Peptides against a protein of PDB entry 4DOW. Designs and how they scored, part 30

Target 1, 157 residues: chain A of PDB entry 4DOW
Amino acid sequence: TFSWVGRPLPNRKQFQQMYREICMKINDGSEIHIKVGQFVLIQGEDNKKPYVAKLIELFQNGAEVPPKKCARVQWFVRFLEIPVSKRHLLGRSPPAQEIFWYDCSDWDNKINVETIIGPVQVVALAPEEVIPVDQKSEETLFVKLSWNKKDFAPLPP

## One batch from the design tools (peptide; aimed at target 1 W75 F76 D106)

Design b2_p21_5_s1 (made by RFdiffusion4, then SolubleMPNN; from b2_p21_5, 11 letters changed)
Fold by OpenDDE base, seed 5:
Structure b2_p21_5_s1 (fold): chain B 157 residues (1-157), chain A 21 residues (1-21)
Amino acid sequence: as target 1 above (157 residues)
Amino acid sequence: DEEVEKKVKEDIEKANEEASK
């Protein structure tokens, strides 16, 4: 179950009410609050790892009947989601914790909030920085580069 | 360097095989 937290933000978008925060109720009855700017795991396809995304906007889409709770996201891509034929372009074997900023517009960046599994920690690193040894848990993801379906590049500013 | 690329491809392939288990 998802519910809006706080009052709608002022916006000029017709048929959309924007919010800063949403509350996710988990099966055990606990609640998790997720805000714009945070990173989340999104339900993947069957037998696939969850997708990773940064929340850019939270909004209720009044153009749909009934209205839907939605989000606009910046996608990340896991190494194994990159086509096999292009993975060599990285020039190294990345750790399992590394993800890449998806620098393409071909993916729909609008999601239903019901697809959100939960929050996840994503840390941006410079290309020369290494993943800390004490961060062995795969709960924290790291991003150093972008992927634009053609090549890897430094993160966009 | 073609040799480097080949080695990287092999390493990636091995990693993929391990990840698929």
Scores: peptide ipSAE 0.026, ipTM 0.565, DockQ to the pose 0.034
OpenDDE base, seeds 1, 2, 3, 4: peptide ipSAE 0.026, 0.023, 0.020, 0.023; ipTM 0.545, 0.604, 0.515, 0.505

Design b2_p21_5_s2 (made by RFdiffusion4, then SolubleMPNN; from b2_p21_5, 10 letters changed)
Fold by OpenDDE base, seed 2:
Structure b2_p21_5_s2 (fold): chain B 157 residues (1-157), chain A 21 residues (1-21)
Amino acid sequence: as target 1 above (157 residues)
Amino acid sequence: DEEVEEKVKNDIEEANKKASE
């Protein structure tokens, strides 16, 4: 179950109420708050790992009946999500914790908040920085590069 | 809340395990 936290932000978009924070209730009754700017895991298809995304906007779409709680996101892509024929372009074998900034507009960047599994830690690193591999960093994802379906490139600012 | 975060992590881990099976 998801519920808005705080008052809606002033915006010019009709039928959309913008928010900064949403509350997610877990099965045991516990609550976790997720804010704009944080990273989340999104439910994937069967037998697929969750997708990774950064929350850009949280909004209620009043044009739908009933109104739906939605988010606009910046997508990241896992190495294994990249076509096999293109993986060699990286020139190295990335650790499982590495993800890539998806620099394309072909993916729908609007999601239903109900697809959010939970928050995840994502850390941006310079190319020369080493990705830590220990128990403390096991749940942390790291991004060094972007992927635009053609090649890898430095991260956008 | 660290306890809540840990529970979420466990749920995510379980989801990842299911995806790997």
Scores: peptide ipSAE 0.024, ipTM 0.579, DockQ to the pose 0.032
OpenDDE base, seeds 1, 3, 4, 5: peptide ipSAE 0.029, 0.038, 0.026, 0.022; ipTM 0.585, 0.579, 0.567, 0.571; seeds 1, 3, 4 fail the geometry check

Design b2_p21_5_s3 (made by RFdiffusion4, then SolubleMPNN; from b2_p21_5, 10 letters changed)
Fold by OpenDDE base, seed 2:
Structure b2_p21_5_s3 (fold): chain B 157 residues (1-157), chain A 21 residues (1-21)
Amino acid sequence: as target 1 above (157 residues)
Amino acid sequence: DEEVEEKVKKDIEEANEKASK
């Protein structure tokens, strides 16, 4: 179950109410608050691994009947999600914790908040910085580069 | 919170296993 936290933000979108924060109630009844700017895991199809995304906007779409709680996101891609034929372009074997900024417009950046599994920690690193591999960083994902379906590139600012 | 953390750990573990194969 998802519910908005706080009052809607002023905006010019007639049928959209914008929010900064949403509350997610999980099966055990506990509550997790997620804010714009945080990173989340999104449910994949079938038994596929969850997608990784950064929340850019949280809004209720009043144009739909019934109204739906939605989010606009910046997508990330896992190395294993990249086509096998293109993986060699990285020039190295990345750790499982590394993800890439998806720099393409072919993916729909609108999601239903009900597809959110939960928050995840994502840390941006410079290319020269080492991804830590220890118990403390096991739950953390790291991003150094972007992927535009053609090649890898430095991270966008 | 713990449930989410466990899922993340599991996902990473599975990714490591796939990378090793």
Scores: peptide ipSAE 0.041, ipTM 0.646, DockQ to the pose 0.031
OpenDDE base, seeds 1, 3, 4, 5: peptide ipSAE 0.034, 0.013, 0.023, 0.020; ipTM 0.592, 0.388, 0.440, 0.426

Design b2_p21_5_s4 (made by RFdiffusion4, then SolubleMPNN; from b2_p21_5, 11 letters changed)
Fold by OpenDDE base, seed 4:
Structure b2_p21_5_s4 (fold): chain B 157 residues (1-157), chain A 21 residues (1-21)
Amino acid sequence: as target 1 above (157 residues)
Amino acid sequence: DKEVEEKVKEDLKKANEKASK
């Protein structure tokens, strides 16, 4: 179950109420608050790892009946999601914890909040920084580069 | 209550560990 936290933010978008925070609550009463700017795991397809995304906007879509709780996200891509024929462009074998900023507009960046599995920690690193590969770090994802379906590049500002 | 968050982290850890081996 998802519910808005706080009052809607002022905006000029028709049929949309924007929020800063949403509450994810499970059956036993446990709840997690997720805010704009945080990273989340999104339900993947069958037999696929969850997608990684950064929350850019939280909004209720009033154009639908009933209104839907939605989010606009910035997608990230796992190395294994990149086509095999292009993986060599990285020039190295990344750890499983590394993800890439998806710098492309071909993916729909609007999601239903119900597809959110939960929050995840993502840490941005400089290219020269080492990604730690130990048990404690395996709970964290790391991003150094962007991927635009053509090549890898430094992270956008 | 951080039960959901901890579960997600644990699942991620297991998945990454398995993928790294």
Scores: peptide ipSAE 0.076, ipTM 0.680, DockQ to the pose 0.028
OpenDDE base, seeds 1, 2, 3, 5: peptide ipSAE 0.034, 0.034, 0.039, 0.049; ipTM 0.598, 0.601, 0.606, 0.622

Design b2_p21_6 (made by RFdiffusion4)
Pose (drawn by RFdiffusion4):
Structure b2_p21_6 (pose): chain A 157 residues (1-157), chain P 21 residues (1-21)
Amino acid sequence: as target 1 above (157 residues)
Amino acid sequence: STELQEEIDKLVSEWKEAEEP
C-alpha cells in the first residue's frame, strides 16, 4: 500500500496534487521511499517481465473518483518489446539486463501507483561500456540506447 | 485485486495499440 510523503509540490495542474516522493509498504513490513527520477518495475501481464519506467511525476489525481495515486513515467522497453523484424538493427545480442529508452509519444505515460512492483536501479552506460556481468547477481538494468519505433539511437539529453 | 487487474489490462491494451503500424 502507498502513502504520500509530506507536502505536495507547488501546484502545476488543476485537480492534481504533485509529490516528489511516495512511500511504499511491503509485506516484509518495511517502508520504502520511491522518488520522482527513480525507476520502477511496473506489473504487466503475468507471463512477462515487468515494464520498466522512470518516474517523471507522482500525483494525486482529483479527476478520477474516487481519487487515485498516479505516476507519469518515461517508458523503457525491453528487447522483446521491439518488433522482431527490427531487432537486427541493433547489430548485436543485448543481455537481459539491457533495456532501451523509449523515445516515442504514442503510448500513454500515466499509471496507477498500485501497478508499481517496486524500485529498480537503472544505469546509463556509454555505448562502448560493457555491462557487468559483475556479481551481486545484479538486479540493476542498464541503458545505452533509445528506441524510436524505427531505429536505435543515442540517449536523449 | 479486480481493479488492479483492470489497470494492468488497460496498460497492456494501450501498449498494443501504440505499437500498431

Design b2_p21_6_s1 (made by RFdiffusion4, then SolubleMPNN; from b2_p21_6, 13 letters changed)
Fold by OpenDDE base, seed 5:
Structure b2_p21_6_s1 (fold): chain B 157 residues (1-157), chain A 21 residues (1-21)
Amino acid sequence: as target 1 above (157 residues)
Amino acid sequence: SEEIKKEIEEMEKKFKEAMLP
């Protein structure tokens, strides 16, 4: 179950109510609050691992009947989500914790909040910084580069 | 639904075990 937290933000868009925070209730009865700017795992397609995304906007889409709770996201990709023929362009074997900023407009960046699995920690690093591979950071993802379907590049500012 | 949430939890576990597809 998903429910809005707080009052809607001032918005110029018709049929949309903007929010900063949403509450996710899980099976064990616990509640997780997720805010704009945080990173989340998104339910993948059949036989696919969850996707990684940063929440940019949270909004209720009033143009639909019934209204749906939605989010606009910045997508990230894992190395194994990149086509096999292009992986060599990285020039190294990345650790399992590395993800890449998806710098392309071919993907729809609007999702239903019902597809959110939960929050995940993502840390941006400079190219020269070492990704810590230890038990403490095993669930933390790291991003150094962007991927635009053609090549890898430094992270956008 | 509870079934959907259970499925989501299982997917989360799979991700934690193997972060790459």
Scores: peptide ipSAE 0.037, ipTM 0.636, DockQ to the pose 0.065
OpenDDE base, seeds 1, 2, 3, 4: peptide ipSAE 0.026, 0.031, 0.017, 0.021; ipTM 0.577, 0.595, 0.320, 0.505; seeds 1, 2, 3 fail the geometry check

Design b2_p21_6_s2 (made by RFdiffusion4, then SolubleMPNN; from b2_p21_6, 13 letters changed)
Fold by OpenDDE base, seed 4:
Structure b2_p21_6_s2 (fold): chain B 157 residues (1-157), chain A 21 residues (1-21)
Amino acid sequence: as target 1 above (157 residues)
Amino acid sequence: DEEIKKEIEELEEKFKKAMEP
């Protein structure tokens, strides 16, 4: 279950109430708080790895019936989500922990918060920085580059 | 809600799997 934390932010849109934080309740009764600006795993298709996204906005969408708790996100892409024919453009074999900033507008960036699996740590690195791969850091994802369906590039400003 | 509970359990399991090295 998901519930808003705190009061709605000012300057709300006509049918939207915006929030800074949402609470995700898990089975053991504990709560995970997720804030705008954090990274999350989004439920993917069956037999697929979860999608990775950065939360840009959290809002209640009153235009829907019933109102839905939603988020706007910046998508990231896993290397294996990139078409096979384009993977060679990276020029290297990335570790499994590397993801890429999706620099395209063809994807819907609105999600239902119910699709959020949980938070994930994403660390931006410079190209020359080595991705640490150890048992403790395996859950951390790293981003160095963007992907725009044509080529890889440095991260956007 | 048992349905919601089940959905949460599934998500938690997927989360665990996703975070598993």
Scores: peptide ipSAE 0.029, ipTM 0.579, DockQ to the pose 0.054
OpenDDE base, seeds 1, 2, 3, 5: peptide ipSAE 0.024, 0.023, 0.023, 0.025; ipTM 0.552, 0.561, 0.568, 0.579

Design b2_p21_6_s3 (made by RFdiffusion4, then SolubleMPNN; from b2_p21_6, 13 letters changed)
Fold by OpenDDE base, seed 1:
Structure b2_p21_6_s3 (fold): chain B 157 residues (1-157), chain A 21 residues (1-21)
Amino acid sequence: as target 1 above (157 residues)
Amino acid sequence: EKEIKEQIKKLEEQFKKAMLP
């Protein structure tokens, strides 16, 4: 169950109400609050790891009947989601915790909030920084580079 | 939910295409 937290934010979009935060109620009855700017896992197929995204906007789309709770996201890709023929361009074998900023505009970045599995911690690192693989960071994902379908590049500022 | 399934399918296609050379 998802519900908006707080009052709608001022915006110029006629049929959209924007929010800063959404509440996700999980099976045990506890609540998780997710805010714009946080990173989330998005549901994929059953046999695949969830997708990783950063929340850019949270909004209710009033143009739909009934209104839908939606999010606009910045996509990230896992190393295994990059074409096999191009993975060598990284020049190294990344740890499983590394993800890449998807630097293309060809993807739909609108999702239904109901596809959000939950929050995930993503830490931006400089390219020269070592990705920690300790127990504390086991659930943490790390991003150093962007992927634009052609090559890897330094992470956008 | 139908909408969820549709989105999952759409995303799967999107990511699958991205993995193609």
Scores: peptide ipSAE 0.556, ipTM 0.911, DockQ to the pose 0.554
OpenDDE base, seeds 2, 3, 4, 5: peptide ipSAE 0.555, 0.556, 0.555, 0.555; ipTM 0.911, 0.911, 0.911, 0.911; seeds 2, 5 fail the geometry check

Design b2_p21_6_s4 (made by RFdiffusion4, then SolubleMPNN; from b2_p21_6, 11 letters changed)
Fold by OpenDDE base, seed 5:
Structure b2_p21_6_s4 (fold): chain B 157 residues (1-157), chain A 21 residues (1-21)
Amino acid sequence: as target 1 above (157 residues)
Amino acid sequence: DEEIKEEIEKLEKKFKEALKP
């Protein structure tokens, strides 16, 4: 169950009410508040593992009947989501915790909030920084590079 | 909020396996 937190933000978009925060009730009845700018796990397709995304906007789409709670996101991709034929371009074997900023516009960045599994911690690192692999950091994802379907590159500013 | 922080940590641990490739 998802519900808006706080009052709508001022915006100019027709049929949209924008919010800064949403409340998610999880299976045990507990509530988690997620804000714009935070990172979330999104339900994967079929048997695929969850996607990783940064929340850019939270909005209610009033153009639909009934209105739907939506989000606009910045996608990240995991190494194994990259085509097999292109993985060698990284030049190294990344740890399981590494994800990549998806620098391409071909993927729809609007989602239904019902696809959100929950929040996740994502930390941006400089290329020279080492990704921790200890037990305490296993729940954290790290990003060093972007992927634009052609090659890996430094993160966008 | 400390309670929210703990819940987030719990959730992240719960899904850590799903985060791995």
Scores: peptide ipSAE 0.025, ipTM 0.594, DockQ to the pose 0.036
OpenDDE base, seeds 1, 2, 3, 4: peptide ipSAE 0.024, 0.022, 0.023, 0.023; ipTM 0.586, 0.569, 0.588, 0.584; seeds 1, 2 fail the geometry check

Design b2_p21_7 (made by RFdiffusion4)
Pose (drawn by RFdiffusion4):
Structure b2_p21_7 (pose): chain A 157 residues (1-157), chain P 21 residues (1-21)
Amino acid sequence: as target 1 above (157 residues)
Amino acid sequence: DTTHEEVQEDIEKMNREADEA
């Protein structure tokens, strides 16, 4: 379950209250803070890996009744979310930990915070950097490129 | 593109189900 932490950010959109942070309680019993700018795993279909997204906004949406806690995200896509016909354009076999900045506005970017599984560490690497492949049997995901429905390209500014 | 549509429908379905809950 989720709760807001502290006061809302200075108001921007009508009928919405924005927050820098959200508190998430687990059945391990503890509390975890997830902030705007951090990444989350978002529950998709039961037979697939979670979606990955960067939190760009956290908000209480008064336009829904009853009101809901929501997030706007910048999507990432997994390699399997890229059309099979386009996968060769990458020119390599990406590891499972590599993900792609999704640079397209077609998919809506608003989610209910209840779809959040939890935070995930996502790291930007230069194209020539190698993914560890280190130990921690890492839960970290790495991003080198964006995908725009057409081609792989550099990470945007 | 089928993959594109399926991913979009999945995102919408999960959000709808979370809102109904």

Design b2_p21_7_s1 (made by RFdiffusion4, then SolubleMPNN; from b2_p21_7, 15 letters changed)
Fold by OpenDDE base, seed 5:
Parts: C-alpha cells; sequence; structure tokens
Structure b2_p21_7_s1 (fold): chain B 157 residues (1-157), chain A 21 residues (1-21)
C-alpha cells in the first residue's frame, strides 16, 4: 500500500499533483517513507534482479482513471544488464556493487510507485576511488561511470 | 528467485534502518 505524505507541492502541471514524499506500507505493518532524490529498487522480471533508480518526481496522474501514483526516475543499470558483447568496453571486471548511470532517453522513465520494492543506498565515487567490499558496504551500490548503450563515460557533472 | 528476493530484502532492510537512524 502506498500513500502520499504531506500536502501537494505547488505546480502548474495539468492533471498532476506533485509530492515530496510517499509512504510504503509493508505486510508486516511497518512503514517506509521514500522521498524525491532518494534511490530505490524497482521490481524486475521474474528472473532478473531489481532495477535501480533515482526518484526525480513523485506525482499523482489525474489523467488516468482511476488516478495513479507515479514517479519519474533516473535509471541505473547493473553490469549484467549490459549486453554481453559490450561488457568488454569497461576494460575491467566490476564488483557486484557497481552500477552505471543510464545515459539514454529510450527507456520510459515513468513508473508506477507500486513497482517500488524499497529504498537503496547509492554512492557516487571518483574513478580512482576503491569500492569497499566488506560486510558494512555489501548493501550499498556504487556508481563511477555512465553507460549510453555505446560506451562507458565519466559521470555527468 | 528466492536468493534474489532475500538479497533485495536485505538491501531494503539495511537502508530502512539507515533512514531511521
Amino acid sequence: as target 1 above (157 residues)
Amino acid sequence: DKVDEEAKKSLKDANAKALAA
């Protein structure tokens, strides 16, 4: 179950009410609050790991019947989501914790909030920084580069 | 699969704790 937290933000977008925060209620009764700017895991296909995304906007789409709770996201990709034929372009074997900023507009960046599994920690690193591999960091994802379906590049400023 | 579900659950739980701290 998802519910808006707080009052709608002032905006001029027709048929949209924008919010800063949403509450996700889990089966055990606990609640997780997720805000714009945070990173989340998005439900993948049956045999796929969850997708990783940054929340850019939270909004109710009033043009749909019934109105839907939606989000705009910036996508990230896991190394294993990159085509096998292109993986060599990285020039190294990345740790499992590394993800890449998806620098393409070909993917729909609008999601239903119901596809959100939960929040996840993502840390941006400089290329020379080492990704820590230990018990304290195993639940954290790290990003150094972008991927635009053609090549890897430094992160956008 | 079950392993993937446990992994994402662990991530969610860990982050939830971090947000609550």
Scores: peptide ipSAE 0.033, ipTM 0.632, DockQ to the pose 0.039
OpenDDE base, seeds 1, 2, 3, 4: peptide ipSAE 0.031, 0.026, 0.028, 0.027; ipTM 0.652, 0.648, 0.638, 0.649

Design b2_p21_7_s2 (made by RFdiffusion4, then SolubleMPNN; from b2_p21_7, 13 letters changed)
Fold by OpenDDE base, seed 5:
Structure b2_p21_7_s2 (fold): chain B 157 residues (1-157), chain A 21 residues (1-21)
Amino acid sequence: as target 1 above (157 residues)
Amino acid sequence: DEVEKKAKEDLEKANEEALKK
């Protein structure tokens, strides 16, 4: 179950009510609050790994009937999600914890909040930085580069 | 938190599977 936290933010978008925070309630009654700007895992397709995304906007979509709780996200991609023929462009074998900023517009960046599995920690690093030993937990992801379906590049500003 | 734990478990599982490929 998902519910909005707080009052709607002022906005000019017709048929959309924007929020800063949403509450995810689990069956045992516990709650997790997720805010705009945080990173989340998104349910993948059947037999697919969870997707990684940064929440950009949280909004109620009044254009749908019934209205839906939605989010706009910035997608990230795992190395193994990149086509095999292009993986060599990285020039190295990335650790399993590395993800890449997806710098393309061909993916729908609107999701239903019901697809959110939960929050995840993502740490941005400079290309020359190494993953710290004390932060090598498998549940922490790291991003150094972007992927635009053509090549890898430094993270966009 | 159970949701957070589940998310971490899913991530770990996904990463482990990635390492196997």
Scores: peptide ipSAE 0.048, ipTM 0.625, DockQ to the pose 0.033
OpenDDE base, seeds 1, 2, 3, 4: peptide ipSAE 0.023, 0.041, 0.039, 0.027; ipTM 0.566, 0.617, 0.606, 0.598

Design b2_p21_7_s3 (made by RFdiffusion4, then SolubleMPNN; from b2_p21_7, 14 letters changed)
Fold by OpenDDE base, seed 2:
Structure b2_p21_7_s3 (fold): chain B 157 residues (1-157), chain A 21 residues (1-21)
Amino acid sequence: as target 1 above (157 residues)
Amino acid sequence: DEVEKKALEDLKKANEEALKK
């Protein structure tokens, strides 16, 4: 289950209450707090790996009946999510921890918070920086480039 | 919070294992 943390932020969007933080309660009763600006794993389809996203906004959509707890996100894409025919454009074999900034607007950037699996650590690196592959770093994802469905490019500022 | 810390650690471990596969 998910519940808002703190008071809603003042905003001009009708029927939307904005928040900075949400609490995720796990089956065992433990709680995890997730804030705007953090990265999260989003439930994938079937047996696919979770999607990766950065939380941009947390809000309750009062226009829906019943009201839904939602988030606006910046999507990232895993290498294996990129079409096979275009993977060669990277020019290298990326480690499993590498993800790419999705620089397209064709994906819906609004999600239901119930699809959030949990937080994940994402670190931006310069092209010359090496991605660690030891056991300590396997829990961390790294991003160097963006993907716009046509080619890879430097990260947006 | 210790409970939250443990939950986060467990999640990170699960994520690590998922990345290895």
Scores: peptide ipSAE 0.105, ipTM 0.721, DockQ to the pose 0.027
OpenDDE base, seeds 1, 3, 4, 5: peptide ipSAE 0.035, 0.041, 0.030, 0.056; ipTM 0.638, 0.636, 0.621, 0.677

Design b2_p21_7_s4 (made by RFdiffusion4, then SolubleMPNN; from b2_p21_7, 13 letters changed)
Fold by OpenDDE base, seed 5:
Structure b2_p21_7_s4 (fold): chain B 157 residues (1-157), chain A 21 residues (1-21)
Amino acid sequence: as target 1 above (157 residues)
Amino acid sequence: DEVEKEAEEDLKKANEKALKA
């Protein structure tokens, strides 16, 4: 189950109440708090692997019946989610921990919070910085580049 | 396939760590 934490934030969007933080209660009864700006794993569709996203907004959508707890996100993609025909454009074999900022508008960036599996750590690196794969930091994902369905590019601002 | 499995394992490990906090 999911519940809002704290008071609604001031906003001008009709039919929406915005929040800074949400609480998810997991199976063992423990609670996890997730805030705007943090990164999360999103449940995959059609038995696909979890997606990675950054939370941009948390809001209750009053235009839906019944009202839904939602989030707006910035999507990330894993290398293996990129079409096979385009992977060569990276010019290297990335480590498994590398993800890419999805720089396209064709994906719906609105999700139901119920699709959130949990938080995940994502670290932004400069292109010249080395991903610490030797340290076996398998719990952390790293992003250096964006992907816009045509090519890879430096991270957007 | 191994690369795909490794990527999935990384995500699972990250999730497990977060969920156990």
Scores: peptide ipSAE 0.049, ipTM 0.674, DockQ to the pose 0.049
OpenDDE base, seeds 1, 2, 3, 4: peptide ipSAE 0.029, 0.025, 0.024, 0.028; ipTM 0.631, 0.561, 0.558, 0.573

Design b2_p21_8 (made by RFdiffusion4)
Pose (drawn by RFdiffusion4):
Structure b2_p21_8 (pose): chain A 157 residues (1-157), chain P 21 residues (1-21)
Amino acid sequence: as target 1 above (157 residues)
Amino acid sequence: PDPRHYASSPYTKPPASAPPV
């Protein structure tokens, strides 16, 4: 379950209250803070890996009744979310830990916070950097490229 | 419902900066 932490950010959008941070309680019993700018795993279909997204806004949406806690995200896509016909354009076999900045506006970016599984560490690497492959049996995901429905390209600014 | 889908209509989304390399 989720609760807001502290005061809302200075108001921007009508009928919405924005927050820098959200508190998430687990059945491990503890509390975890997830902030705008951090990344989350978002529950998708039961037979697939979670979606990955960067939190770009956290908000209480008064336009829904009853009101809900929501997030706007920048999506990433997994390699399997890229059309099979386009995968060769990468020119290599990406590891499972590599993901792609999704640079397209066609998918809506608003989610209910209840779809959040939890935070995930996502790291930007230069194209020539290798993915560890180090230990921790890492839960970290790495991003080198964006995908725009057409081609792989550099990370945007 | 799936948390990710096509937008019902085009609209201006807030820009997002990539994580630093």

Design b2_p21_8_s1 (made by RFdiffusion4, then SolubleMPNN; from b2_p21_8, 12 letters changed)
Fold by OpenDDE base, seed 2:
Structure b2_p21_8_s1 (fold): chain B 157 residues (1-157), chain A 21 residues (1-21)
Amino acid sequence: as target 1 above (157 residues)
Amino acid sequence: SSPRHLKEYPYEEESASSPPI
């Protein structure tokens, strides 16, 4: 179950109420608060790892009946989501914790908040920085590069 | 249905317009 936290933010969009924060109630009755700017895991396909995204906007779409709780996201991709024929362009074997900024607009960046599994930690690193691989970092994801379906590139500053 | 799907009219996004990490 998802519920808005706080009052709607002032916006110019007539049929959209914008929010800064959403509350996710999990099966044990505990609550997780997720804010704009945080990273989340999103439900993948069957037998696939969850998708990774940064929350850019949280909004209720009042034009839908019933109104839908939605998010606008920046997508990331896991290395295994890169086509096999293009993986060699990275020039190295990445650790399982590495993700890439998806630098394309061909995907819809709107999701239903019901597809959110929970928050995840994502850390941006410089290309020369080493990704920590220990038990304490197993749940942390790291990003160094973007992927634009053609090649890998340094992250924008 | 997958939460990620292709837009009807895909276009290339400029990297300069991307939000910071």
Scores: peptide ipSAE 0.288, ipTM 0.646, DockQ to the pose 0.461
OpenDDE base, seeds 1, 3, 4, 5: peptide ipSAE 0.289, 0.278, 0.287, 0.288; ipTM 0.645, 0.639, 0.647, 0.643; seed 1 fails the geometry check

Design b2_p21_8_s2 (made by RFdiffusion4, then SolubleMPNN; from b2_p21_8, 12 letters changed)
Fold by OpenDDE base, seed 3:
Structure b2_p21_8_s2 (fold): chain B 157 residues (1-157), chain A 21 residues (1-21)
Amino acid sequence: as target 1 above (157 residues)
Amino acid sequence: MNPRHLKPFPYEEEPAASPPI
């Protein structure tokens, strides 16, 4: 179950109420608060790892009946989501914790908040920085590069 | 349903994770 936290933000969009924070109630009865700007895991396809995204906007779409709680996201991709024929362009074997900023507009960046599994830690690193593989970072994902379907590039500023 | 709603451009499906060697 998802519920808005706080008051709607000032918004000029006629049919959208924007929020800064949403509360996710999980099965054990605990609550997780997720804010705009945080990173989340999104439900993937069957037998696939969850997608990774950064929350850009949280909004209720009043044009839908019933109104839906939605988010706009910046997508990330896992290395395994890169086409096999293009993986060599990275020039190295990435650790499982590495993800890439998806630098394309061809994907729908609007999601239903119900697809959010939970928060995840994502750390941006310089290309020369080593991804730590320690027990404390097992759940942390790291991003060094973007992927634009053609090649890898430095992260956008 | 894939939340990314891929527009019809050939994006090769995520290959199955290789079993840990």
Scores: peptide ipSAE 0.037, ipTM 0.627, DockQ to the pose 0.173
OpenDDE base, seeds 1, 2, 4, 5: peptide ipSAE 0.031, 0.033, 0.030, 0.035; ipTM 0.586, 0.593, 0.601, 0.607

